# Peptides against a protein of PDB entry 3VA4, part 47

Target 1, 107 residues: chain A of PDB entry 3VA4
Amino acid sequence: EPIGQLRLFSGTHGPERDFPLYLGKNVVGRSPDCSVALPFPSISKQHAVIEISAWNKAPILQDCGSLNGTQIVKPPRVLPPGVSHRLRDQELILFADFPCQYHRLDV

## One batch from the design tools (peptide; made by RFdiffusion4, then SolubleMPNN)

Design b2_p10_5_s2 (from b2_p10_5, 6 letters changed)
Fold by OpenDDE base, seed 5:
Structure b2_p10_5_s2 (fold): chain B 107 residues (1-107), chain A 10 residues (1-10)
Amino acid sequence: as target 1 above (107 residues)
Amino acid sequence: VELPTGVKAS
């Protein structure tokens, strides 16, 4: 059962996509086997990870040493590789140039 | 473009 959601906003790449997030590691990357597969050349094969340790704990976002980085939008901040960032509900994230939003599901 | 959230989308 998904306990979170990552929305990829629509853009020149195509329509909006919603990715379910589960307990454990949800890998964001260009590789097709990633939980959050973003098949775009500016996204690293293994770009970042959203780890959810428990349903009642905030997810942790961590950049995996991506080429084009992972950023928090408000306030603007580039996440250093391997440094844990606690995701807030409705958090706006940039994976390279791709805007996304994390949403906690009411389960 | 800039989304209503203030995020820029290409």
Scores: peptide ipSAE 0.057, ipTM 0.740, DockQ to the pose 0.091
Fold by OpenDDE base, seed 1:
Structure b2_p10_5_s2 (fold): chain B 107 residues (1-107), chain A 10 residues (1-10)
Amino acid sequence: as target 1 above (107 residues)
Amino acid sequence: VELPTGVKAS
């Protein structure tokens, strides 16, 4: 069962999409085998990772040295590659120019 | 390739 959810907001690319997040490593990227597959040219094949521990359900977000970066929206912050960011519920994230939102599920 | 928004496409 998913522990979290990452929502990709609707835009010029198409409608809203929800991606389930599980324990372990959830890779965000353009590659089709990513847990969060964002098939857009501005997204790196391996863009970022959201890791969820069994002992701490608060996810850790890390940019994987992506071309166009990963940012937190409020407050605005560009995430340096490889630096851990603890996600808060309802956190708004930009992967390149794509706005997403993390939601913690009650499980 | 650079997109109109300034973002690069790979």
Scores: peptide ipSAE 0.104, ipTM 0.719, DockQ to the pose 0.365
Fold by OpenDDE base, seed 3:
Structure b2_p10_5_s2 (fold): chain B 107 residues (1-107), chain A 10 residues (1-10)
Amino acid sequence: as target 1 above (107 residues)
Amino acid sequence: VELPTGVKAS
């Protein structure tokens, strides 16, 4: 069962999409085998990773050295590659220019 | 475009 969710907001690319997040590493990237597959040219094949070590712990987001970066929206901040960032519930994230939102699920 | 959460995109 998923314990978190990453929402890709609607845009010129299409409608909103929700991706379930599970314990372990949830890779965000253009590659089709990624847990969060974002099939867009501006997204790196292996763009970032959201690691959830336990249902009661904040997930860790790390940029994987992506071409167009990973940013936190509020407050604005570009995440340095490989540096751990603990995600807060309802956190707004930009993977390249794609706005997303993380939220924990009640399980 | 402003998203419901306040994020700006286009």
Scores: peptide ipSAE 0.056, ipTM 0.737, DockQ to the pose 0.082
Fold by OpenDDE base, seed 4:
Structure b2_p10_5_s2 (fold): chain B 107 residues (1-107), chain A 10 residues (1-10)
Amino acid sequence: as target 1 above (107 residues)
Amino acid sequence: VELPTGVKAS
């Protein structure tokens, strides 16, 4: 069962999309094999990873050395590759130029 | 809230 969700807001690319997040690694990337597949040129094949452990439901976000980066919107912060960022519920994230939001599910 | 791209979000 999903522990959280990542919402990709609507934009010129298309409508809003929600991706379920599970325990373990949830890879964000252009590759169709990614848990959060964002099939856009500006997204790296393996862009970032959202890891959720059984010990604490708060996800850890890490950029995987993406070309166009990963940023936290508020407070603004560019995530250096491999540096862990603990996601808060309703956190707003930019994967390259795509705005997303993490939502913790009640499970 | 308003995102850097101009997109609105709750």
Scores: peptide ipSAE 0.053, ipTM 0.718, DockQ to the pose 0.076

Design b2_p10_5_s3 (from b2_p10_5, 6 letters changed)
Fold by OpenDDE base, seed 5:
Structure b2_p10_5_s3 (fold): chain B 107 residues (1-107), chain A 10 residues (1-10)
Amino acid sequence: as target 1 above (107 residues)
Amino acid sequence: VELPTGVKPS
C-alpha cells in the first residue's frame, strides 16, 4: 500500500495528478515507466528519486542530475545532484518548472 | 529550444 503521495498541481499542462509513493525508490521523470511519470519536455527521463525506507521515516529526495533541476520552495533551495534531502510532510517541490507537493499518508 | 518558463527540453 502507498505510504506517501506526490501531488502535481494543476497548470497549463492539465489538471492535478496524484501519484502514490511506496517503500523503496520512487523515480520521478519523463520516462513512462517512472513511478512518478511527468511526461513533459522539461522533465528529464530520470529526473529525481524519492526513496522511502520506512513508513515512519522521512523520505529522501535526490535530484538525479536533471537538466532543469529540482528545487525546494520553502525555504527556496536548489538541490545539488545526488545530495540527499529529507522531505518534510507537505513539502513543496519544483521539478523543473512543475510545482508538486509531497505528503505522508496516514497508514 | 528554450521554453517560455526559462527551462529547456531534457
Scores: peptide ipSAE 0.178, ipTM 0.755, DockQ to the pose 0.389
Fold by OpenDDE base, seed 2:
Structure b2_p10_5_s3 (fold): chain B 107 residues (1-107), chain A 10 residues (1-10)
Amino acid sequence: as target 1 above (107 residues)
Amino acid sequence: VELPTGVKPS
């Protein structure tokens, strides 16, 4: 069962989409085989990873050396490749120019 | 939201 959710906000690309996040590594990227598939040119094939080690622990977000980067909205920061960032519930994330939000699910 | 470095196709 999903432990978290990543919401892609609506935009010029289309409507809002929700992606389930599971225990383990959830890869974010343009490649169709990614757990969080964002099929947009500005997204790297393997853009970032959200790793969830346990249901009661904060997920870890890492940029995978993406071209257009991964950013945290507040406080604003660009994530250096491979540096671990612990996600807070309802955290706002930018993958390239696509705003997303992490949500912890009740399990 | 505006990205400081711009965005390009990957």
Scores: peptide ipSAE 0.197, ipTM 0.766, DockQ to the pose 0.691
Fold by OpenDDE base, seed 1:
Order: structure tokens, then sequence, then C-alpha cells
Structure b2_p10_5_s3 (fold): chain B 107 residues (1-107), chain A 10 residues (1-10)
């Protein structure tokens, strides 16, 4: 079962979508084989990764050197490529220009 | 949510 969830907010692209997050690496990107597939031109094929460990269920977010970047909304911060960011519950994230929200699931 | 400007296809 999923350990977390990443919500893509609704927008001009369409309705809201929820992506389950599992133990291990959850790749965010435009490629259809990504765990979190965001099929939009501004998203890199391999944009970012959310890694969740069994011994520490707090996810680690890393930008993978994406073209349009990964940002934390509050407080505003651009994530340098390859630098680990520990996600907080309900954290708002921008992948390029697409706002998302991480939610921790109680399992 | 404030969206970034100047994004381009990748």
Amino acid sequence: as target 1 above (107 residues)
Amino acid sequence: VELPTGVKPS
C-alpha cells in the first residue's frame, strides 16, 4: 500500500490527479514510465525523485537537474539539483509551473 | 500559488 500521496492540483491542463507514493524511488517526470507521470512539455523526462525509506518514512525530494526546476512554495525555495529536501506533510511543491502537494498517509 | 515565469518545453 502507498506510504504517501502526491496531488497534482487542477489547472488549465485538466482536473486534479492523485499519485500514490511507495517505498523506494518515486520518479517524477514527463516519461510515461515514471511513478508520477506528468505528461507536460515543461516537465523534464526525469524531473525529480521522491525517495521513501522503510526505516524513515519521511520522503526525500531531489531535483534531477530538470530544465525548469523544482521549488518549495512556503517558504519559497528553489531546490538545487541533487540536494536532498526532507518533505513535510502537506508541503506544496512546484515542478516547473505545476503545483503539487505531498500528503503523508497513516498506514 | 505563485507560478514561475519563463518556463519552456523540455
Scores: peptide ipSAE 0.193, ipTM 0.768, DockQ to the pose 0.958
Fold by OpenDDE base, seed 4:
Structure b2_p10_5_s3 (fold): chain B 107 residues (1-107), chain A 10 residues (1-10)
Amino acid sequence: as target 1 above (107 residues)
Amino acid sequence: VELPTGVKPS
């Protein structure tokens, strides 16, 4: 069962999309086999990873050396590649120019 | 939600 959810907000690319997040590595990227597949040119094939462990269900977000970066909106911060960022519930994230929001599920 | 970005195809 999903432990979290990543919402891609609606925009010029299309409607809102929700992606379930599971234990382990949830890869965010343009590649179609990514857990969070964002099929947009500005997204790197392997853009970022949201890792959730059984020991700590608070997700860890890492940029994977993406071309256009990963940013936290509040407070504004560009994530250095490979540096762990602990996601807070309702946290707003930019993958390249695509705004997303993490939501923790009560499970 | 909006942040200034200068993105390009990756």
Scores: peptide ipSAE 0.181, ipTM 0.774, DockQ to the pose 0.803

Design b2_p10_5_s4 (from b2_p10_5, 6 letters changed)
Fold by OpenDDE base, seed 5:
Structure b2_p10_5_s4 (fold): chain B 107 residues (1-107), chain A 10 residues (1-10)
Amino acid sequence: as target 1 above (107 residues)
Amino acid sequence: VELPTGVLPS
């Protein structure tokens, strides 16, 4: 069962989408085989990764050297490639210019 | 949500 969820907010690209996050590595990227597939030109094929090591631990977000970057909204921060960022519940994230939100599921 | 950054096709 999913441990968390990543929401892609609605926008010019279309409606809101929710992606389940599981234990292990959840790759965010344009490639269709990514766990979080964001099929948009500004998203790198393998853009970032959300790793969840346990249901009761905060997930780790890492940018994978994406072209347009990964940013945290509050407070604003560009994530250096490969540097671990612990996701807070309700964290707002930008993958390129696509706003998303992570939230922990009650499991 | 917006930050002062531009994006290009990847």
Scores: peptide ipSAE 0.188, ipTM 0.769, DockQ to the pose 0.782
Fold by OpenDDE base, seed 1:
Structure b2_p10_5_s4 (fold): chain B 107 residues (1-107), chain A 10 residues (1-10)
Amino acid sequence: as target 1 above (107 residues)
Amino acid sequence: VELPTGVLPS
């Protein structure tokens, strides 16, 4: 079962979409085989990764050296490639210019 | 909250 959810807010690209997040690595990227597939030109093929372990269900977000970056909204911060960031519930994230929100599921 | 972005095709 999914441990979390990543919501892509609606925008000019289209309607809101919810992506389930599971234990292990959840890759965010333009490639269609990504767990969180964002088929947009500004998103790198493998843009970022959200990793969730059984020992600590709080996700770890890492940018994978994306062209347009991964940013945290509060407080504002650009994530350096490969640096771990622990996601807080309801955290707002920018993948390039696409706003998303992480939600921890009660499971 | 708005953050500065310089978005280019990847």
Scores: peptide ipSAE 0.194, ipTM 0.765, DockQ to the pose 0.791
Fold by OpenDDE base, seed 4:
Order: structure tokens, then sequence, then C-alpha cells
Structure b2_p10_5_s4 (fold): chain B 107 residues (1-107), chain A 10 residues (1-10)
């Protein structure tokens, strides 16, 4: 069962998309086999990872050395590659220029 | 949502 959700907001790329997040590593990237597949040129093939453990259901976000980066919107922060960021419920994230929002699911 | 960004194909 999904532990969380990552929402890609609608934009010029198309409509809103919701991606389920599970225990373990949820890879965000352009590659089609990513858990969160964002098939856009500005997204790195392996862009970032959202890791959720059984011990701590609050996800850890890490940029994977992406070309165009990963940023937290509020407060504004560019995530250095490989540095863990604990996601808060409803947190707004930019993967490159694509705004997303993390939502914790009650399970 | 708005942040200044300049992106390139990756």
Amino acid sequence: as target 1 above (107 residues)
Amino acid sequence: VELPTGVLPS
C-alpha cells in the first residue's frame, strides 16, 4: 500500500499527475522505470530519490546529482546532491522546473 | 509556485 503521494502540478507539460510512494526507494527521474517517472528533457534520468522507511515514515528526499537540481519551495532551499532532506507533509518541491507536492497518506 | 530557474536538457 502507498505510504505517500507525490503530485506533479498541471502545467504546459500537461495535466496533474499523482504518483504513489511506497516503503523503500522511490526514484524520481526521466527514465521510464522510475517510480516517479517524469518524462521531460530537463529531468535527469535518475534525478532524485524519496526514501521511506518502516522505522520513520517521513520521507527522506535526496537529489542524485541531477543537472537541473532539486529545490524546496518553502523556505527556499536548493538541495545539495546526496544530502538528506526530511519531507514535511504538503511540502512543495521543484524537480528542475517542475513543481510537485508531497502528501502523506494516512495508513 | 515560482522559483527562479534556468534549465537545460539533461
Scores: peptide ipSAE 0.178, ipTM 0.767, DockQ to the pose 0.819
Fold by OpenDDE base, seed 2:
Structure b2_p10_5_s4 (fold): chain B 107 residues (1-107), chain A 10 residues (1-10)
Amino acid sequence: as target 1 above (107 residues)
Amino acid sequence: VELPTGVLPS
């Protein structure tokens, strides 16, 4: 059962897409085997990871040494590789140039 | 959104 969701906003790449997030590690990347597969050239094969250790805890986002980086929109900041960032509900994230939003599901 | 650096194919 998903306990979170990552929304990829619509853009030149196409329509909005929603990805379910589960307990454990949810890998974000271009590789098709990623939990959050973003099949775009600017996304690294293994770009970032969203780890959820429990339903009642904030997910942890880490950049995996991606080429084009991972950024938080407000307040703006680039995430250094491997540094843990606790996601807030409805937080806006940039994976390379792709804007996304994390949403905590009510379960 | 404007990124501080250019985006390249990875």
Scores: peptide ipSAE 0.189, ipTM 0.764, DockQ to the pose 0.713

Design b2_p10_6_s1 (from b2_p10_6, 8 letters changed)
Fold by OpenDDE base, seed 5:
Structure b2_p10_6_s1 (fold): chain B 107 residues (1-107), chain A 10 residues (1-10)
Amino acid sequence: as target 1 above (107 residues)
Amino acid sequence: SLAAELEAAA
């Protein structure tokens, strides 16, 4: 069962989408086989990864050397490629220019 | 700012 959720906010690209996050690596990218598939040209095929090692541990977000970057909104910061960022509940993230939000599920 | 707008929408 999903341990977390990544929400893609609605925008010019279309409506809101919610992606379940599971134990292990949840890849964010343009490729259709990604756990979080964002089929937009500004998203890299393998853009970032959200790794959940255990239900009681904060997920780790890493940019995978994406072309257009991964940013944390509060406080604003560009994530260096390959550097682990521990996600907070309700964290707001930009993959390229696409705003998303991580949510921890109570399971 | 973009950050403020996103926070308001969340």
Scores: peptide ipSAE 0.087, ipTM 0.748, DockQ to the pose 0.047
Fold by OpenDDE base, seed 3:
Structure b2_p10_6_s1 (fold): chain B 107 residues (1-107), chain A 10 residues (1-10)
Amino acid sequence: as target 1 above (107 residues)
Amino acid sequence: SLAAELEAAA
């Protein structure tokens, strides 16, 4: 049962996609074996990681030293590589130039 | 703002 969801908004790349997030490390990246596979050239093979330690604990987002970065939209902030960012429900995130939203699921 | 646009799309 997924604990969270990462939504990739629709755009020039195609329609909206919703990725389930589970306990543990959910890797975001271009590699097809990533939990959140974003097969786009501007996304690093292993771009970032969303770690969920428990259903009642805020997930941690870390950029993995990506080429084109990871940003929080509100308020605007570029995440330094390897620095833990505690995700809030409904958090808006940019992986490179791809807008996404984290959502905590009610389970 | 970008944030507002994305929130509206959610």
Scores: peptide ipSAE 0.089, ipTM 0.754, DockQ to the pose 0.044
Fold by OpenDDE base, seed 2:
Structure b2_p10_6_s1 (fold): chain B 107 residues (1-107), chain A 10 residues (1-10)
Amino acid sequence: as target 1 above (107 residues)
Amino acid sequence: SLAAELEAAA
């Protein structure tokens, strides 16, 4: 049962894509076995992780030492590797230069 | 749209 969703906005790479997020660790990366597979060269094989401990707790986003970084858009914040960031509903995130949005699902 | 909002914020 998905608890959240990560939306990759449409862009030069193609159309919008939605990725379900589940309890546990949801790895964001270029590798095809990632929960959120972003098959783009500027995305690290294991770029970041979104960890969801419970349906009623904010997910934790961590950059995994990615080459091109992970950023929060508003307010602007570059995430240092391995530092926990609690995601807010509707939060806008940049993985490298790819714009995404996290939102909580009502389940 | 939220995408546009991101564009403006970036």
Scores: peptide ipSAE 0.101, ipTM 0.751, DockQ to the pose 0.044; fails the geometry check
Fold by OpenDDE base, seed 1:
Structure b2_p10_6_s1 (fold): chain B 107 residues (1-107), chain A 10 residues (1-10)
Amino acid sequence: as target 1 above (107 residues)
Amino acid sequence: SLAAELEAAA
């Protein structure tokens, strides 16, 4: 059962896509075996990780030393590699230049 | 849409 959702907005790359997020580590990356697979050249094979614990369902986002970075949109902030960022519901994120939104599910 | 607003703000 998914606890959260990551939405990739539509763009020149194609239509909108929604990815379920589960307890544990949800890897965001270009590799097809990632939980959030973004098959685009500007996305690193293992770009970032969204970790959700059973104790606190608010996810922790970390950039994994990606080539083109991970950013929070509002307020603007570049995430240093390996530094934990607690995601807020409806938070807007840029993986490289791909806009996404985190959504907390009611479960 | 939210996506459009994001693009407009960029």
Scores: peptide ipSAE 0.090, ipTM 0.739, DockQ to the pose 0.045

Design b2_p10_6_s2 (from b2_p10_6, 7 letters changed)
Fold by OpenDDE base, seed 3:
Structure b2_p10_6_s2 (fold): chain B 107 residues (1-107), chain A 10 residues (1-10)
Amino acid sequence: as target 1 above (107 residues)
Amino acid sequence: SLAEALRAAA
């Protein structure tokens, strides 16, 4: 069963989509093999990774040296490539220009 | 855009 969820908000690309997040590495990227597949040209093939080490531990987000970056919305900041960022519940994230939200699921 | 609005609200 999924431990978390990443929501891609609706936009010009289409309706909202929810992606389940599991224990281990959840790759975010344009490649169809990614756990969070965002098939948009501004998203790198392997854009970022959300690693969940345990159900009771905050996930770690890392940008994978993406072309158009990964940003945290509040407070605003660009994540340096390869630097670990602990995700807070309900965190708002921009992958390139695509708004997303992470939330922990009740299990 | 939605992305811009979210950043502005931070």
Scores: peptide ipSAE 0.131, ipTM 0.729, DockQ to the pose 0.049
Fold by OpenDDE base, seed 5:
Structure b2_p10_6_s2 (fold): chain B 107 residues (1-107), chain A 10 residues (1-10)
Amino acid sequence: as target 1 above (107 residues)
Amino acid sequence: SLAEALRAAA
């Protein structure tokens, strides 16, 4: 069962989408086989990864050397490629220019 | 954009 959720906010691209996050690596990218598939030109085929190693540990976000970057909104920060960032509940994230939010599921 | 609005609200 899912441990978390990644919400893609609505925008010019379309309506809001919610992606379940599971134990292991949840790849964010333009490729259709990504766990979090964002089929937009500005998203790299394999853009980032959200790794959940245990249900009781905060997920780790890493940019995978994406072209247009991964940013944390609050406080603003560009994530260097391959550097681990511990996600906080309700964390606001930009993949390229697409705003998303991580939410821990209480299940 | 929404992305810009979120950054501004931070």
Scores: peptide ipSAE 0.129, ipTM 0.729, DockQ to the pose 0.049
Fold by OpenDDE base, seed 4:
Structure b2_p10_6_s2 (fold): chain B 107 residues (1-107), chain A 10 residues (1-10)
Amino acid sequence: as target 1 above (107 residues)
Amino acid sequence: SLAEALRAAA
């Protein structure tokens, strides 16, 4: 069962997409085998990781040394590679220039 | 736009 959801907002790239997030590592990247596959040239093959543990359903987001970065919108913050950021429900995230939102599911 | 999407989600 999915523990959370990552929404990619619509844009010039196409329509909105929702990705389920599960316990463990949910890799965000351009590679097609990523849990959150964002097939766009500005996204690194392995861009970031959203990790959800059994003891704490609040995800930990880490940038994986991506070329174009990962940012939190409110308050604005660029995530240094490998630094853990605890995602809050409804958190707004930029992977490169792609706006996304994390949503916690009631499960 | 990016700004509009962020505002809608806020």
Scores: peptide ipSAE 0.099, ipTM 0.744, DockQ to the pose 0.045
Fold by OpenDDE base, seed 2:
Structure b2_p10_6_s2 (fold): chain B 107 residues (1-107), chain A 10 residues (1-10)
Amino acid sequence: as target 1 above (107 residues)
Amino acid sequence: SLAEALRAAA
């Protein structure tokens, strides 16, 4: 069962989409085999990873050396490649120019 | 974009 959710907000690309997040590594990227597949040219094939080690622990977000970067919105931060960032519930994230939000699910 | 993210947060 999903432990979290990543929401891609609506935009010029289309409507809102929700992606379930599971225990382990959830890869975010343009490649269709990614857990969070964002099929947009500005997203790297393997852009970032959200790792969830346990249901009661904050997920870890890492940029994978993406071309157009990964950013946290509040407070604003650019994530250096490979540096661990602990996600807070309702965290707003930019993968390239695509706004997303992490949500912890109550299970 | 950042603007879009801020909009979504509101």
Scores: peptide ipSAE 0.111, ipTM 0.748, DockQ to the pose 0.053

Design b2_p10_6_s3 (from b2_p10_6, 8 letters changed)
Fold by OpenDDE base, seed 1:
Structure b2_p10_6_s3 (fold): chain B 107 residues (1-107), chain A 10 residues (1-10)
Amino acid sequence: as target 1 above (107 residues)
Amino acid sequence: SLAAALEAAA
């Protein structure tokens, strides 16, 4: 079972989608083999990574040098490539211009 | 803004 969830809000691209997040690396990207596959032109093939360790269930988000960036919504902040950001429950994230929300699951 | 709208909705 998943440890977390990443929700892609509905928009011009289509309906809302929920992606399960597991222990280890959960790659966010346009490539179909990504854990969180966002098949949109503005998303890099390997855009970002959400890593969850056994020692700390709070995910670490890192932009992978994406073309259109990764941002935290509140407070607004652009994540420099490779810099670790510890995700808070219910945190809102922008991958390029796609709004998403991280949710910690109680399992 | 998009950020404000998202914050208000969440």
Scores: peptide ipSAE 0.065, ipTM 0.719, DockQ to the pose 0.045
Fold by OpenDDE base, seed 4:
Structure b2_p10_6_s3 (fold): chain B 107 residues (1-107), chain A 10 residues (1-10)
Amino acid sequence: as target 1 above (107 residues)
Amino acid sequence: SLAAALEAAA
């Protein structure tokens, strides 16, 4: 069962999309085999990773050395590659210039 | 701001 959800907001790219997040590594990237597949040229093939552990269901977000970066919106923060960021419920994230939101599911 | 706009849309 999914532990969380990542929402890609609607935009010029198309409609809103919701991606389930599971225990373990949820890779965000342009590659089609990513858990969160964002098939856009400004997204790196393996852009970032959202890791959720069994003992701590608050996800850890890390940028994977992406070309166009990963940012937290509020408060504003550019994530250096490989540095762990603990996601808060309802946190707003930019992968490149694509706005997303993390939502913790009640499970 | 971008943050406010995104929060309003959520």
Scores: peptide ipSAE 0.072, ipTM 0.725, DockQ to the pose 0.044
Fold by OpenDDE base, seed 3:
Structure b2_p10_6_s3 (fold): chain B 107 residues (1-107), chain A 10 residues (1-10)
Amino acid sequence: as target 1 above (107 residues)
Amino acid sequence: SLAAALEAAA
Protein backbone atom coordinates (compact mmCIF):
# COMPACT_ATOMS: atom_id res chain seq x y z
CA GLU B 1 0.00 0.00 0.00
CA PRO B 2 1.38 3.39 -0.99
CA ILE B 3 1.54 6.09 1.67
CA GLY B 4 1.32 9.04 -0.64
CA GLN B 5 0.83 9.98 -4.24
CA LEU B 6 2.38 12.44 -6.64
CA ARG B 7 0.13 13.61 -9.44
CA LEU B 8 1.53 15.00 -12.68
CA PHE B 9 -1.17 17.26 -14.10
CA SER B 10 -2.24 16.89 -17.70
CA GLY B 11 -0.63 19.16 -20.25
CA THR B 12 0.92 19.31 -23.69
CA HIS B 13 2.94 16.24 -22.72
CA GLY B 14 -0.17 14.14 -22.29
CA PRO B 15 -2.78 13.09 -19.74
CA GLU B 16 -2.59 13.22 -15.97
CA ARG B 17 -0.46 10.54 -14.33
CA ASP B 18 -0.43 9.38 -10.72
CA PHE B 19 2.65 7.93 -9.06
CA PRO B 20 2.45 6.01 -5.79
CA LEU B 21 4.92 7.00 -3.07
CA TYR B 22 6.29 4.52 -0.55
CA LEU B 23 8.44 4.48 2.56
CA GLY B 24 12.02 5.41 1.77
CA LYS B 25 13.40 7.45 -1.09
CA ASN B 26 11.17 8.11 -4.08
CA VAL B 27 13.37 9.56 -6.80
CA VAL B 28 11.87 11.97 -9.31
CA GLY B 29 13.69 12.11 -12.62
CA ARG B 30 13.98 11.41 -16.31
CA SER B 31 15.67 8.06 -15.82
CA PRO B 32 13.25 5.17 -16.36
CA ASP B 33 14.25 3.51 -13.10
CA CYS B 34 13.07 6.45 -11.00
CA SER B 35 10.09 5.93 -8.69
CA VAL B 36 8.52 8.94 -10.37
CA ALA B 37 9.73 8.69 -13.94
CA LEU B 38 9.14 11.88 -15.91
CA PRO B 39 10.59 11.13 -19.38
CA PHE B 40 10.99 14.74 -20.49
CA PRO B 41 14.19 16.45 -21.67
CA SER B 42 13.87 19.35 -19.22
CA ILE B 43 13.82 16.95 -16.26
CA SER B 44 17.21 15.86 -14.93
CA LYS B 45 18.00 12.15 -14.84
CA GLN B 46 17.99 12.37 -11.05
CA HIS B 47 16.00 15.55 -10.48
CA ALA B 48 14.70 15.40 -6.93
CA VAL B 49 13.84 13.00 -4.13
CA ILE B 50 10.82 12.62 -1.89
CA GLU B 51 11.79 10.76 1.26
CA ILE B 52 9.12 9.28 3.50
CA SER B 53 10.45 8.09 6.85
CA ALA B 54 7.14 7.01 8.36
CA TRP B 55 3.46 6.98 7.48
CA ASN B 56 2.74 9.59 10.15
CA LYS B 57 5.49 12.03 9.16
CA ALA B 58 5.53 14.65 6.44
CA PRO B 59 7.66 13.68 3.44
CA ILE B 60 10.89 15.55 2.76
CA LEU B 61 11.49 16.93 -0.72
CA GLN B 62 14.99 17.80 -1.91
CA ASP B 63 16.18 19.00 -5.27
CA CYS B 64 19.20 16.97 -6.38
CA GLY B 65 21.00 19.76 -8.17
CA SER B 66 18.72 19.63 -11.15
CA LEU B 67 19.35 21.78 -14.20
CA ASN B 68 15.92 23.39 -14.33
CA GLY B 69 15.09 23.35 -10.65
CA THR B 70 12.32 22.46 -8.28
CA GLN B 71 9.84 25.04 -7.03
CA ILE B 72 6.99 25.25 -4.56
CA VAL B 73 3.93 27.05 -5.94
CA LYS B 74 2.42 28.49 -2.76
CA PRO B 75 4.11 30.36 -1.36
CA PRO B 76 6.30 30.57 -4.46
CA ARG B 77 9.93 29.65 -3.90
CA VAL B 78 12.81 27.91 -5.56
CA LEU B 79 14.26 25.04 -3.55
CA PRO B 80 18.03 25.26 -3.12
CA PRO B 81 19.77 21.97 -3.99
CA GLY B 82 19.98 19.55 -1.09
CA VAL B 83 17.87 21.63 1.27
CA SER B 84 15.08 19.74 2.98
CA HIS B 85 11.53 20.92 2.40
CA ARG B 86 8.75 19.29 4.41
CA LEU B 87 5.86 18.61 2.06
CA ARG B 88 2.39 19.65 3.11
CA ASP B 89 -0.63 17.66 2.04
CA GLN B 90 -1.89 18.93 -1.32
CA GLU B 91 1.40 20.74 -1.97
CA LEU B 92 1.81 22.01 -5.52
CA ILE B 93 5.29 21.52 -6.96
CA LEU B 94 7.02 22.42 -10.20
CA PHE B 95 9.77 20.09 -11.42
CA ALA B 96 11.26 22.26 -14.14
CA ASP B 97 8.00 23.51 -15.68
CA PHE B 98 5.91 20.43 -14.96
CA PRO B 99 3.18 21.02 -12.37
CA CYS B 100 2.61 18.26 -9.84
CA GLN B 101 0.73 17.78 -6.60
CA TYR B 102 1.56 15.67 -3.57
CA HIS B 103 -1.19 14.25 -1.42
CA ARG B 104 -1.18 11.93 1.54
CA LEU B 105 -3.23 8.79 1.19
CA ASP B 106 -5.56 7.82 4.01
CA VAL B 107 -5.20 4.09 4.40
CA SER A 1 -1.16 33.61 -12.51
CA LEU A 2 0.12 30.08 -12.98
CA ALA A 3 -0.13 29.47 -9.24
CA ALA A 4 -3.77 30.52 -9.19
CA ALA A 5 -4.57 28.38 -12.21
CA LEU A 6 -2.93 25.35 -10.63
CA GLU A 7 -4.77 25.87 -7.37
CA ALA A 8 -8.07 26.13 -9.20
CA ALA A 9 -7.37 22.95 -11.15
CA ALA A 10 -6.23 20.97 -8.10
Scores: peptide ipSAE 0.057, ipTM 0.711, DockQ to the pose 0.045
Fold by OpenDDE base, seed 2:
Structure b2_p10_6_s3 (fold): chain B 107 residues (1-107), chain A 10 residues (1-10)
Amino acid sequence: as target 1 above (107 residues)
Amino acid sequence: SLAAALEAAA
């Protein structure tokens, strides 16, 4: 059962997409086997990871040394590779130039 | 800004 969800907002790439997030590591990347598969050339094969260790703990987002980076929208900042960022509910994230939003599921 | 637009739309 999913613990959270990552929403990719609609854009020039197409419509909105929702990705379930589970306990453990949820890899964000261009590779099709990623939990959050973003099949776009500006996304690295293994771009970032959202790790959820427990249902009652904030997920940890880490950039995996991506080419085009991972950013938090508010407050604006670029995440250094490998540095843990605790996600807040409703957090807005840019993977390269793709805007996404994390939200915790009420389960 | 993009950030402001995203905040308003989310």
Scores: peptide ipSAE 0.068, ipTM 0.716, DockQ to the pose 0.045

